# Ledger of designs, part 11: peptides against a protein of PDB entry 6KZJ

Target 1, 71 residues: chain A of PDB entry 6KZJ
Amino acid sequence: SPDLLSEVSEMKQDLIKMTAILTTDVSDKAGSIKVKELVKAAEEEPGEPFEIVERVKEDLEKVNEILRSGT

## One batch from the design tools (peptide; aimed at target 1 S9 L38 V56)

Design b2_p16_7_s1 (made by RFdiffusion4, then SolubleMPNN; from b2_p16_7, 9 letters changed)
Fold by OpenDDE base, seed 1:
Structure b2_p16_7_s1 (fold): chain B 71 residues (1-71), chain A 16 residues (1-16)
Amino acid sequence: as target 1 above (71 residues)
Amino acid sequence: IKKELAVVRYLLEQIL
């Protein structure tokens, strides 16, 4: 459903915002995160829903790794 | 920050 993609996109957007807050205040390691690239990827919905979700998951995993390493 | 981190973790748990 297009509603599911919208929900995933919103979650990604929220994560990016939260990550930006954490990275600016806490960790320099998070400075390596390409926030702008994540934002662009969130705005871009090329391909089929599965491909979009997989890209989102990959980006979120990268964020998670940075957070886990920094805490 | 701790609260914000919790939100991030929650979002990750929902998506991953």
Scores: peptide ipSAE 0.069, ipTM 0.560, DockQ to the pose 0.074
OpenDDE base, seeds 2, 3, 4, 5: peptide ipSAE 0.054, 0.065, 0.048, 0.054; ipTM 0.556, 0.573, 0.482, 0.545

Design b2_p16_7_s2 (made by RFdiffusion4, then SolubleMPNN; from b2_p16_7, 8 letters changed)
Fold by OpenDDE base, seed 2:
Structure b2_p16_7_s2 (fold): chain B 71 residues (1-71), chain A 16 residues (1-16)
Amino acid sequence: as target 1 above (71 residues)
Amino acid sequence: IKEELAEVRYLLKLIL
């Protein structure tokens, strides 16, 4: 079975791909994600891993609803 | 793992 870290890394990669498709940014930075911003996010995200997971689940449910409804 | 999860949250915030 896959390691948890590998699973999260794959999720991250998929989200990068989805972001590239879904963003309406008209700049040259469309679909790109700055490494410095990722690092900053990692340092600023509050809570223990479980709490972050709960927020991830909440956000994924929101994404799922948007994909189902189109809104 | 916390850092990886935080990066995932950042990416989700960009999508939503």
Scores: peptide ipSAE 0.463, ipTM 0.884, DockQ to the pose 0.754
OpenDDE base, seeds 1, 3, 4, 5: peptide ipSAE 0.046, 0.418, 0.442, 0.328; ipTM 0.546, 0.867, 0.876, 0.822

Design b2_p16_7_s3 (made by RFdiffusion4, then SolubleMPNN; from b2_p16_7, 8 letters changed)
Fold by OpenDDE base, seed 4:
Structure b2_p16_7_s3 (fold): chain B 71 residues (1-71), chain A 16 residues (1-16)
Amino acid sequence: as target 1 above (71 residues)
Amino acid sequence: IKRELAIVRYLLDLIL
């Protein structure tokens, strides 16, 4: 549904914000996420609902990697 | 904060 797409899109936006907070003091030696690239990707055509969900999952995995690194 | 981040990491591992 369009409501589900909107909800997933909002969740991705929140994830980008959280990633920005987590990566502001992250060392370059860690697998840091480029926040600018995430913002750019979010501004691009999101595609079909499945593609949006997969991108959100990928971004969550990157955040998880940062948390596991202890950085 | 570190303990809270560990909880977040656990939840992410559960969801992913």
Scores: peptide ipSAE 0.073, ipTM 0.585, DockQ to the pose 0.046
OpenDDE base, seeds 1, 2, 3, 5: peptide ipSAE 0.057, 0.046, 0.043, 0.057; ipTM 0.525, 0.508, 0.509, 0.525

Design b2_p16_7_s4 (made by RFdiffusion4, then SolubleMPNN; from b2_p16_7, 9 letters changed)
Fold by OpenDDE base, seed 3:
Structure b2_p16_7_s4 (fold): chain B 71 residues (1-71), chain A 16 residues (1-16)
Amino acid sequence: as target 1 above (71 residues)
Amino acid sequence: IKEELAVVRYLLKQIL
């Protein structure tokens, strides 16, 4: 639905900002987002949307753990 | 939606 698409697009925008914040101090290259790699990721991501969302949730929990504990 | 979710996964890969 258009509402769901809008919500996912907002998440994408937020993650772009988070990526810059979390990687800038490590390397200028680490903060870069390559368009060709985005396209490739879109073509290769397996599963239905709800399955991909579950993987997103898992990865966000990993991020949360790293930010909270430093490990 | 799948395409946008794949972008989110790619961005998370850059963070982790």
Scores: peptide ipSAE 0.552, ipTM 0.915, DockQ to the pose 0.838
OpenDDE base, seeds 1, 2, 4, 5: peptide ipSAE 0.547, 0.550, 0.551, 0.549; ipTM 0.913, 0.914, 0.914, 0.913

## One batch from the design tools (peptide; aimed at target 1 L5 V8 L15 I16)

Design b2_p17_1_s4 (made by RFdiffusion4, then SolubleMPNN; its pose is not in this set)
Fold by OpenDDE base, seed 3:
Structure b2_p17_1_s4 (fold): chain B 71 residues (1-71), chain A 17 residues (1-17)
Amino acid sequence: as target 1 above (71 residues)
Amino acid sequence: MVLEMLKQVLALEKKLK
């Protein structure tokens, strides 16, 4: 659905920003994200769309807490 | 962790289009 796609797009944007925050290395490979390879690797991701979204939402909350508190 | 989450979301976005 378009509503689910919009939510997924927002999550994607947040994760891209979080990836930039967590990859502080200055090497050539730092900050490099091969999107096509990531999509290919996850083509057989198990679970229905809603289940995957809820899993990622839960993990986003955990990562946000770690980034905010440092613990 | 975050990269795996991004991978899942990217794959999901592709499946929804």
Scores: peptide ipSAE 0.524, ipTM 0.899, DockQ to the pose 0.643
OpenDDE base, seeds 1, 2, 4, 5: peptide ipSAE 0.521, 0.523, 0.519, 0.517; ipTM 0.897, 0.897, 0.897, 0.896

Design b2_p17_3 (made by RFdiffusion4)
Pose (drawn by RFdiffusion4):
Structure b2_p17_3 (pose): chain A 69 residues (1-26, 29-71), chain P 17 residues (1-17)
Amino acid sequence: SPDLLSEVSEMKQDLIKMTAILTTDVKAGSIKVKELVKAAEEEPGEPFEIVERVKEDLEKVNEILRSGT
Amino acid sequence: EALEIVRSVLKKVNALL
C-alpha cells in the first residue's frame, strides 16, 4: 500500500539524518549511488524478513546511543 | 559502528522501496 511506502520513505529520510549526525565524511563521497542501487537489487527475502533485520539493526543502534556502548 | 549499521539499514530500506 502507499501508506507502507510512505512510512518506509520517512525511515529512509530518518537514516539520512542519522548519517549526517554520525559521519565525519567531510558531495558526500562516502554515499555511493551504485552501491545503493546494487543493494536495492540484491537484498534477499520478502519485505517481512527485511523488516525483521532492519528492526534488529535499529535496536542495536538504539542500545549504542542510549547506553553509550 | 552506529554509522555503519545506519548505512546498512539504509540499503535494506531501499530494497523495501

Design b2_p17_3_s1 (made by RFdiffusion4, then SolubleMPNN; from b2_p17_3, 6 letters changed)
Fold by OpenDDE base, seed 4:
Structure b2_p17_3_s1 (fold): chain B 71 residues (1-71), chain A 17 residues (1-17)
Amino acid sequence: as target 1 above (71 residues)
Amino acid sequence: EALELVKEILKLVEALL
């Protein structure tokens, strides 16, 4: 359904944001100037990693609801 | 560990699109 596709797409976007934050967090220890820029870009995203995880959880919940309801 | 989990989930999501 179009609703399922929309929710999965949103979840994908949130997961990409999580990946960006986590990769920059681990790379920041490497002292790379480029990592600092990536961290800045990730920090510009609304919400700390926890808020993103909560959004992913919400997305998964919506996906599950759609799959169970058949809509 | 968390990063690898996210990457794996992302792969699954990408496969659904």
Scores: peptide ipSAE 0.100, ipTM 0.645, DockQ to the pose 0.148
OpenDDE base, seeds 1, 2, 3, 5: peptide ipSAE 0.098, 0.097, 0.099, 0.082; ipTM 0.645, 0.642, 0.644, 0.628

Design b2_p17_3_s2 (made by RFdiffusion4, then SolubleMPNN; from b2_p17_3, 6 letters changed)
Fold by OpenDDE base, seed 5:
Structure b2_p17_3_s2 (fold): chain B 71 residues (1-71), chain A 17 residues (1-17)
Amino acid sequence: as target 1 above (71 residues)
Amino acid sequence: EALELVMKILKLVEALL
């Protein structure tokens, strides 16, 4: 539905904002991110929408742990 | 790290749209 697509679009915008917050020029880790690797990961075909959502959920959980614990 | 994961999630979300 258009409402669902709008909600996902808003999530995209929030993720972009998070990216900006997490991007630092003082961290070697941030500077070491290979864009080509991320592109290649996307090339693996994320699968059907349900599978994509599950992967998003999994990775968000990891992000939450890192931000909460620093590790 | 968190930034890499967020960027990965972003790519996944883009695939939904």
Scores: peptide ipSAE 0.620, ipTM 0.936, DockQ to the pose 0.594
OpenDDE base, seeds 1, 2, 3, 4: peptide ipSAE 0.618, 0.619, 0.617, 0.616; ipTM 0.936, 0.936, 0.936, 0.936

Design b2_p17_3_s3 (made by RFdiffusion4, then SolubleMPNN; from b2_p17_3, 6 letters changed; failed a check: too like the target's own chain)
Amino acid sequence: EALELVMEILKRVEALL

Design b2_p17_3_s4 (made by RFdiffusion4, then SolubleMPNN; from b2_p17_3, 7 letters changed)
Fold by OpenDDE base, seed 2:
Structure b2_p17_3_s4 (fold): chain B 71 residues (1-71), chain A 17 residues (1-17)
Amino acid sequence: as target 1 above (71 residues)
Amino acid sequence: MALELVKEILKRVLALL
């Protein structure tokens, strides 16, 4: 529906903003990745949507392990 | 390490949209 497409578009914009905050707040400790470069890198990510979702799940599990171990 | 993984997650989610 048009409403769903608008909602997805807004979500995409919010994720871009979150990425910018994470990269700028880290820019004092890690090289500034430009928001445009992050968006471009995301658009060039190889694989079908299913493969991307599986990689996201794997990364979330890795984050969970790091949080539990404190490393 | 966790922060870099969060960045990669966001990049991949953006590729789905």
Scores: peptide ipSAE 0.099, ipTM 0.585, DockQ to the pose 0.534
OpenDDE base, seeds 1, 3, 4, 5: peptide ipSAE 0.084, 0.081, 0.078, 0.102; ipTM 0.579, 0.583, 0.581, 0.592; seed 5 fails the geometry check

Design b2_p17_4 (made by RFdiffusion4)
Pose (drawn by RFdiffusion4):
Structure b2_p17_4 (pose): chain A 69 residues (1-26, 29-71), chain P 17 residues (1-17)
Amino acid sequence: SPDLLSEVSEMKQDLIKMTAILTTDVKAGSIKVKELVKAAEEEPGEPFEIVERVKEDLEKVNEILRSGT
Amino acid sequence: EELRQALAEVKWLLDKL
């Protein structure tokens, strides 16, 4: 549904913002368009499986930021 | 497939953090 795509678009913008905060990349050469396109093509599994992996990774980032380790 | 690709881009960005 369009609502699912809009939530994912918002998540993508959140991650760009997080990248800008965390990066020391001094045209943002650390972000490669070809790598992004390849990753969009090659990430395995259906949406549910991808969402589970994204959730796990976000929980890990949250632990780093909240606990400091 | 569109949702899968959008989530794959989110996963790729998250791997860069």

Design b2_p17_4_s1 (made by RFdiffusion4, then SolubleMPNN; from b2_p17_4, 7 letters changed)
Fold by OpenDDE base, seed 4:
Structure b2_p17_4_s1 (fold): chain B 71 residues (1-71), chain A 17 residues (1-17)
Amino acid sequence: as target 1 above (71 residues)
Amino acid sequence: DELKKALAEVRYLLSLL
């Protein structure tokens, strides 16, 4: 479904940005509204960065399975 | 080290999309 692919693409982009935030100094992008929003979103997630990443990894594995199988 | 490994795995999974 094109709607599903669009949703996955959006999620991918958001997750790339969040991953960058978790690995880079957030102060370099403090002036960016979108980055600030993503930082806030990450801080609202339960758990430390490791737990957040593990949750993201699990979601991506599910997405990958759906894309490979078509179901 | 575990965080680095987890992030590397996420990057890999993202590359598959």
Scores: peptide ipSAE 0.179, ipTM 0.767, DockQ to the pose 0.109
OpenDDE base, seeds 1, 2, 3, 5: peptide ipSAE 0.173, 0.177, 0.171, 0.176; ipTM 0.768, 0.777, 0.759, 0.770

Design b2_p17_4_s2 (made by RFdiffusion4, then SolubleMPNN; from b2_p17_4, 10 letters changed)
Fold by OpenDDE base, seed 2:
Structure b2_p17_4_s2 (fold): chain B 71 residues (1-71), chain A 17 residues (1-17)
Amino acid sequence: as target 1 above (71 residues)
Amino acid sequence: DLLKKELAVVRYLLKLL
């Protein structure tokens, strides 16, 4: 449905923004991660895809708080 | 390490979309 495609597009855009923040913070090291390592990282996350995404959001929020505090 | 792992997950998820 058009609404579902819009929702997926919005989620993709949000993830792109999150990636940009992380790459800026960790510099070029994060961008050099190989495809195999990407798969490994995802497989190590427990739970279904929704639970994984929610955990990522939570972790990114914590990272944001750390960055704002300067710690 | 946390940042690298989270970035990897985000990039992987982007590939699936």
Scores: peptide ipSAE 0.099, ipTM 0.624, DockQ to the pose 0.143
OpenDDE base, seeds 1, 3, 4, 5: peptide ipSAE 0.090, 0.076, 0.056, 0.084; ipTM 0.570, 0.579, 0.512, 0.573

Design b2_p17_4_s3 (made by RFdiffusion4, then SolubleMPNN; from b2_p17_4, 10 letters changed)
Fold by OpenDDE base, seed 5:
Structure b2_p17_4_s3 (fold): chain B 71 residues (1-71), chain A 17 residues (1-17)
Amino acid sequence: as target 1 above (71 residues)
Amino acid sequence: DLLKEELAVVRYLLKLL
């Protein structure tokens, strides 16, 4: 749906900002983000949107744990 | 599919954290 697409797009933008804050990269680019890897991820991500959303939820929990504990 | 593409980018970004 368009609402879900908008929400995902907002999340993407927020993550770009967070990456810039959390990395020590001093370039004008957003941290360690590499365009070639972004393209590869977009083209090779398997499954339908719902399946990918479930993986996102799992990854969010992992990130939450890392940020909370520092490890 | 644009939604799948955006979701893939989100997953990539999460893995960088």
Scores: peptide ipSAE 0.581, ipTM 0.911, DockQ to the pose 0.800
OpenDDE base, seeds 1, 2, 3, 4: peptide ipSAE 0.580, 0.569, 0.561, 0.568; ipTM 0.910, 0.908, 0.906, 0.907

Design b2_p17_4_s4 (made by RFdiffusion4, then SolubleMPNN; from b2_p17_4, 9 letters changed)
Fold by OpenDDE base, seed 2:
Structure b2_p17_4_s4 (fold): chain B 71 residues (1-71), chain A 17 residues (1-17)
Amino acid sequence: as target 1 above (71 residues)
Amino acid sequence: DELKRELAVVRYLLSLL
């Protein structure tokens, strides 16, 4: 759905910002992204997109908790 | 498919943290 895609796009942008703060090697690593590999990863990811989003949200929450506790 | 590809990017970015 368009709402879910919008949510994922926002999450992606937030992650780009977080990654840039935490590492200076973001440009090099981002440039290494292979479209073909991303397609394979998407195909092999179990579950429907909504279920994948929920897993990502859970992972983000865990990251947030770790970062918050480390400050 | 587009959504799954975007999620793959998100997961990749998560792996960089």
Scores: peptide ipSAE 0.291, ipTM 0.791, DockQ to the pose 0.542
OpenDDE base, seeds 1, 3, 4, 5: peptide ipSAE 0.259, 0.267, 0.283, 0.268; ipTM 0.770, 0.776, 0.790, 0.776

Design b2_p17_6 (made by RFdiffusion4)
Pose (drawn by RFdiffusion4):
Structure b2_p17_6 (pose): chain A 69 residues (1-26, 29-71), chain P 17 residues (1-17)
Amino acid sequence: SPDLLSEVSEMKQDLIKMTAILTTDVKAGSIKVKELVKAAEEEPGEPFEIVERVKEDLEKVNEILRSGT
Amino acid sequence: EALEIVRNVFKKVNALL
């Protein structure tokens, strides 16, 4: 549904913002368009499986930021 | 470490889109 795509678009923008905060990359050469396109093509599994992995990774980032380790 | 994870998540989000 369009609502699912819009929520994912908002997550993508949140991640860009997080990248800008965390990066020391001094045209943002650390972000490669070809790597992004390849990853969009090759990430395995259906959406549910991908969402589970994204959730696990976000929980891990949250723990780092909240606890400091 | 958090940045690497965030960029990996970003690639997974592109697959969802």

Design b2_p17_6_s1 (made by RFdiffusion4, then SolubleMPNN; from b2_p17_6, 7 letters changed; failed a check: too like the target's own chain)
Amino acid sequence: EALELVMEILKRVEALL

Design b2_p17_6_s2 (made by RFdiffusion4, then SolubleMPNN; from b2_p17_6, 7 letters changed; failed a check: a repeat of another design)
Amino acid sequence: EALELVMKILKLVEALL

Design b2_p17_6_s3 (made by RFdiffusion4, then SolubleMPNN; from b2_p17_6, 8 letters changed)
Fold by OpenDDE base, seed 2:
Structure b2_p17_6_s3 (fold): chain B 71 residues (1-71), chain A 17 residues (1-17)
Amino acid sequence: as target 1 above (71 residues)
Amino acid sequence: EALKLVMEILKRVEALL
């Protein structure tokens, strides 16, 4: 849907900003996050676009937890 | 680390556009 595409476009912009910040200002490590699983999710990505977006949102929350913890 | 994760998520998002 148009609303979904708009949401995804905004997510892309936010991710680019996060990438820039993490490249220059942040030195963090994965805590309880399964890095390997997130990498594999990018490779397979089963499901319709909406379902993929919901998984992406879940994974972004995991990233936020790492950033909030400072480790 | 978070940078690696964000880059992978970005790749996934870009594939939708």
Scores: peptide ipSAE 0.520, ipTM 0.910, DockQ to the pose 0.359
OpenDDE base, seeds 1, 3, 4, 5: peptide ipSAE 0.517, 0.516, 0.511, 0.513; ipTM 0.909, 0.910, 0.908, 0.909

Design b2_p17_6_s4 (made by RFdiffusion4, then SolubleMPNN; from b2_p17_6, 8 letters changed)
Fold by OpenDDE base, seed 3:
Structure b2_p17_6_s4 (fold): chain B 71 residues (1-71), chain A 17 residues (1-17)
Amino acid sequence: as target 1 above (71 residues)
Amino acid sequence: EALDLVMEILKRVEALL
């Protein structure tokens, strides 16, 4: 749907901004929380676009946890 | 690393566009 496409487009813009911040933040000493498992899940993305977007949102919460906790 | 994860997520999002 056009609404879903708009949401995904906004997510892309936000992710690009996050990439810039994390690349320049040399103080990012945070570890990882099951990053390897999330990467593997990305290699096989079953489901319709909406379901994939929901998984992306879930994975972004793990990014937030890493940034808040430093672990 | 958060950066690695974000880059992987970005690839997934771009595949939807």
Scores: peptide ipSAE 0.493, ipTM 0.909, DockQ to the pose 0.370
OpenDDE base, seeds 1, 2, 4, 5: peptide ipSAE 0.481, 0.493, 0.474, 0.442; ipTM 0.905, 0.907, 0.904, 0.894

Design b2_p17_7 (made by RFdiffusion4)
Pose (drawn by RFdiffusion4):
Structure b2_p17_7 (pose): chain A 69 residues (1-26, 29-71), chain P 17 residues (1-17)
Amino acid sequence: SPDLLSEVSEMKQDLIKMTAILTTDVKAGSIKVKELVKAAEEEPGEPFEIVERVKEDLEKVNEILRSGT
Amino acid sequence: LDLVLDILKKVDALLHK
C-alpha cells in the first residue's frame, strides 16, 4: 500500500539525518549511488524478513545511543 | 554509522520490493 511506502520513505529520511549527525565525511563522497542501487537489487527475502533485520539493527543502534556502548 | 548505512540499504530494498 502507499501508506507502507510513505512510512518507509520517512524511515529513509530519518536514516539520512542520522548519517549526517554521525558522519565525519567532510558531495557526501561516503554515500555511493551504485552501492545503493546494488543493495536495493540484492537484499534477500520478502519485506517481512527485511523489516525484521531492520528492526534488529535499529534496536542495536538505540542501545548504543541510549547506553553509550 | 555503519549500522545506519546498512539499514539505509535495507530500506532501499524495501522500497524496491

Design b2_p17_7_s1 (made by RFdiffusion4, then SolubleMPNN; from b2_p17_7, 6 letters changed)
Fold by OpenDDE base, seed 5:
Structure b2_p17_7_s1 (fold): chain B 71 residues (1-71), chain A 17 residues (1-17)
Amino acid sequence: as target 1 above (71 residues)
Amino acid sequence: LDLVMKILKQVLALEAK
């Protein structure tokens, strides 16, 4: 439903905020994520359901990579 | 990636209800 898709988008936004906090506190290798790009993507028009899912997936993959590399 | 896919599967399962 559109409500669930909106909720997923909000979750993505929260995850971006958490990622930004982590990346600002960690040194050199945390610079691999484009935080500005993620923030812009969060403000972008959601589009079709598939596009929303793909954007969320992409952002989560980036977060996973940061966490894996930072620990 | 596995964790990401698990989360997405959960979201899709909720939408299917």
Scores: peptide ipSAE 0.079, ipTM 0.593, DockQ to the pose 0.072
OpenDDE base, seeds 1, 2, 3, 4: peptide ipSAE 0.055, 0.052, 0.046, 0.048; ipTM 0.551, 0.513, 0.543, 0.552

Design b2_p17_7_s2 (made by RFdiffusion4, then SolubleMPNN; from b2_p17_7, 5 letters changed)
Fold by OpenDDE base, seed 4:
Structure b2_p17_7_s2 (fold): chain B 71 residues (1-71), chain A 17 residues (1-17)
Amino acid sequence: as target 1 above (71 residues)
Amino acid sequence: LDLVLKILQRVEALLKK
């Protein structure tokens, strides 16, 4: 669905931005792989689009809980 | 942070289909 793909694409962009912010200090100190490389290396085939969206929703909920709790 | 990366993986997979 074009609408779903557009919305997911926007979500991807926002998450990339957030990841970059959160990992900037950590990446410099940890000597870990760059964020952009992590994103590319992290490509997976978790299932069909609907299943992917449902898992994304679950993960976003967990992220929200972490951010809200400060942990 | 790990969850964010996992989400990105899934999003990328979706966009490639």
Scores: peptide ipSAE 0.087, ipTM 0.586, DockQ to the pose 0.613
OpenDDE base, seeds 1, 2, 3, 5: peptide ipSAE 0.064, 0.065, 0.062, 0.065; ipTM 0.583, 0.580, 0.561, 0.591

Design b2_p17_7_s3 (made by RFdiffusion4, then SolubleMPNN; from b2_p17_7, 8 letters changed)
Fold by OpenDDE base, seed 1:
Structure b2_p17_7_s3 (fold): chain B 71 residues (1-71), chain A 17 residues (1-17)
Amino acid sequence: as target 1 above (71 residues)
Amino acid sequence: LDLVMKILQQLLALEKK
């Protein structure tokens, strides 16, 4: 639904923002996070909610890896 | 971190629907 797509899209945007903050002092190679690529992917046609969720989960796993490795 | 965790929780909730 449009409301669900909007909600998931917003969550992904927030995740991208967090990722950008976490990677400002680290290389894009750290955790294989490419912020620019994530932004581009978010600007493309999102697809169905499930597809968006899976992409966001993948991004989140990378963020989590950075957080864990930064301890 | 709090925002990341919140997003994770929301995503998990979505997948369980």
Scores: peptide ipSAE 0.090, ipTM 0.605, DockQ to the pose 0.080
OpenDDE base, seeds 2, 3, 4, 5: peptide ipSAE 0.090, 0.054, 0.077, 0.088; ipTM 0.601, 0.529, 0.628, 0.597

Design b2_p17_7_s4 (made by RFdiffusion4, then SolubleMPNN; from b2_p17_7, 6 letters changed)
Fold by OpenDDE base, seed 1:
Structure b2_p17_7_s4 (fold): chain B 71 residues (1-71), chain A 17 residues (1-17)
Amino acid sequence: as target 1 above (71 residues)
Amino acid sequence: LDLVMEILKRVLALEKK
């Protein structure tokens, strides 16, 4: 539904914002984690809501790993 | 962290629908 797409798009945008913060503050701690890939993936054509959600989940897992490894 | 948690909450809410 259009409402779901709007919600997913909002989450995606929030993820992009968080990723941008992490790239600046923890870029050195990110190590092998491809933060740039997270940004790129978030800017790509998302496809269906389910596909977007799954991508967001994957990205959040990576973000969590960065945060966990950073302290 | 607050933003991450908010996103997680929204994702979980979407998957429940």
Scores: peptide ipSAE 0.111, ipTM 0.604, DockQ to the pose 0.082
OpenDDE base, seeds 2, 3, 4, 5: peptide ipSAE 0.110, 0.099, 0.106, 0.108; ipTM 0.618, 0.587, 0.619, 0.615

Design b2_p17_8_s1 (made by RFdiffusion4, then SolubleMPNN; its pose is not in this set)
Fold by OpenDDE base, seed 1:
Structure b2_p17_8_s1 (fold): chain B 71 residues (1-71), chain A 17 residues (1-17)
Amino acid sequence: as target 1 above (71 residues)
Amino acid sequence: DLVLEMLKDVLALEKKL
């Protein structure tokens, strides 16, 4: 539903913000996350909500890796 | 844990697709 797309998009934006905070405060070893790429991906929102969700999951996994690594 | 909450939300949304 369009409501799901809106919710996922909001979550994506929140993730980008979190990622930006983490990557700006942590060293380039966390630099595996390209914030600019995440922003571009968010701007190119696919029409399929599943694809959006999968991209968000991937981004979350990257964030989790940063947090777990302690970098 | 904000990351965990986001993950839960994503998974919840995924189940609704």
Scores: peptide ipSAE 0.155, ipTM 0.733, DockQ to the pose 0.087
OpenDDE base, seeds 2, 3, 4, 5: peptide ipSAE 0.147, 0.148, 0.083, 0.153; ipTM 0.734, 0.737, 0.622, 0.737

Design b2_p17_8_s2 (made by RFdiffusion4, then SolubleMPNN; its pose is not in this set)
Fold by OpenDDE base, seed 3:
Structure b2_p17_8_s2 (fold): chain B 71 residues (1-71), chain A 17 residues (1-17)
Amino acid sequence: as target 1 above (71 residues)
Amino acid sequence: SLVMQLLKDVEALKKKL
């Protein structure tokens, strides 16, 4: 539904912002995640809801890697 | 916080799926 697509897109935007913050906070100690690539991916047409979910899952994995590397 | 907003978004998604 259009509502589902909007909610998933909003979550994607939040994940990108979170990744950017985490990357900057750990940048001095952890390997650089290409935040610019995440932003570019957000500018592309998301396609179908499933494709957006897969992109969100990928972004979440990157966030998880940042958190894991900080422990 | 951004983390709290993300959790809300995940919960909203879960209800819609």
Scores: peptide ipSAE 0.079, ipTM 0.624, DockQ to the pose 0.073
OpenDDE base, seeds 1, 2, 4, 5: peptide ipSAE 0.079, 0.034, 0.058, 0.067; ipTM 0.627, 0.512, 0.588, 0.606

## One batch from the design tools (peptide; aimed at target 1 T19 R55 L60)

Design b2_p18_1 (made by RFdiffusion4)
Pose (drawn by RFdiffusion4):
Formats: sequence, C-alpha cells, structure tokens
Structure b2_p18_1 (pose): chain A 69 residues (1-26, 29-71), chain P 18 residues (1-18)
Amino acid sequence: SPDLLSEVSEMKQDLIKMTAILTTDVKAGSIKVKELVKAAEEEPGEPFEIVERVKEDLEKVNEILRSGT
Amino acid sequence: EALEIVRSVLKKVNALLR
C-alpha cells in the first residue's frame, strides 16, 4: 500500500539524517549511488524478512546511542 | 559502528522501496 511506502520513505530520510550526524565524511563521496542500486536489487527475502533485519539493526543502534557502548 | 549499521539499514530500506 502507499501508506507502507510512505513510512519506509520516512525511515530512509531518518537514516540520511542519522548518517549526517554520525559521519566524518568531509558531494558526500562516502554514499555511492551504484552500491545503493545494487543493494536494492540484491537484498534477499520478502519485505517481512527485510523488516525483521532492519528492526534488529535499529535495536542495536539504539543500544549504542542510549547506553554508550 | 552505528554509522556502518545505519548505512546498512539504508540499503535494506532501498530494497523495500524497490
């Protein structure tokens, strides 16, 4: 549904913002369009499985930021 | 480490949007 796509678009924007905060990359050469396209093509599994992996990774980032380790 | 995970997650989000 369009609502699912919009939520995911918002997540992508949140991740760009997080990248800008965390990066020391001094045209943002550390972000490669070809790598992004390839990853979009090759990430395995259906949306549910991808969402589970994204959730696990976000939980890990949250733990780093909240606990400091 | 957080940055590497965040960029990895961005690639997974692009796959969802595809």

Design b2_p18_1_s1 (made by RFdiffusion4, then SolubleMPNN; from b2_p18_1, 7 letters changed; failed a check: too like the target's own chain)
Amino acid sequence: EALELVLEILKRVEALLA

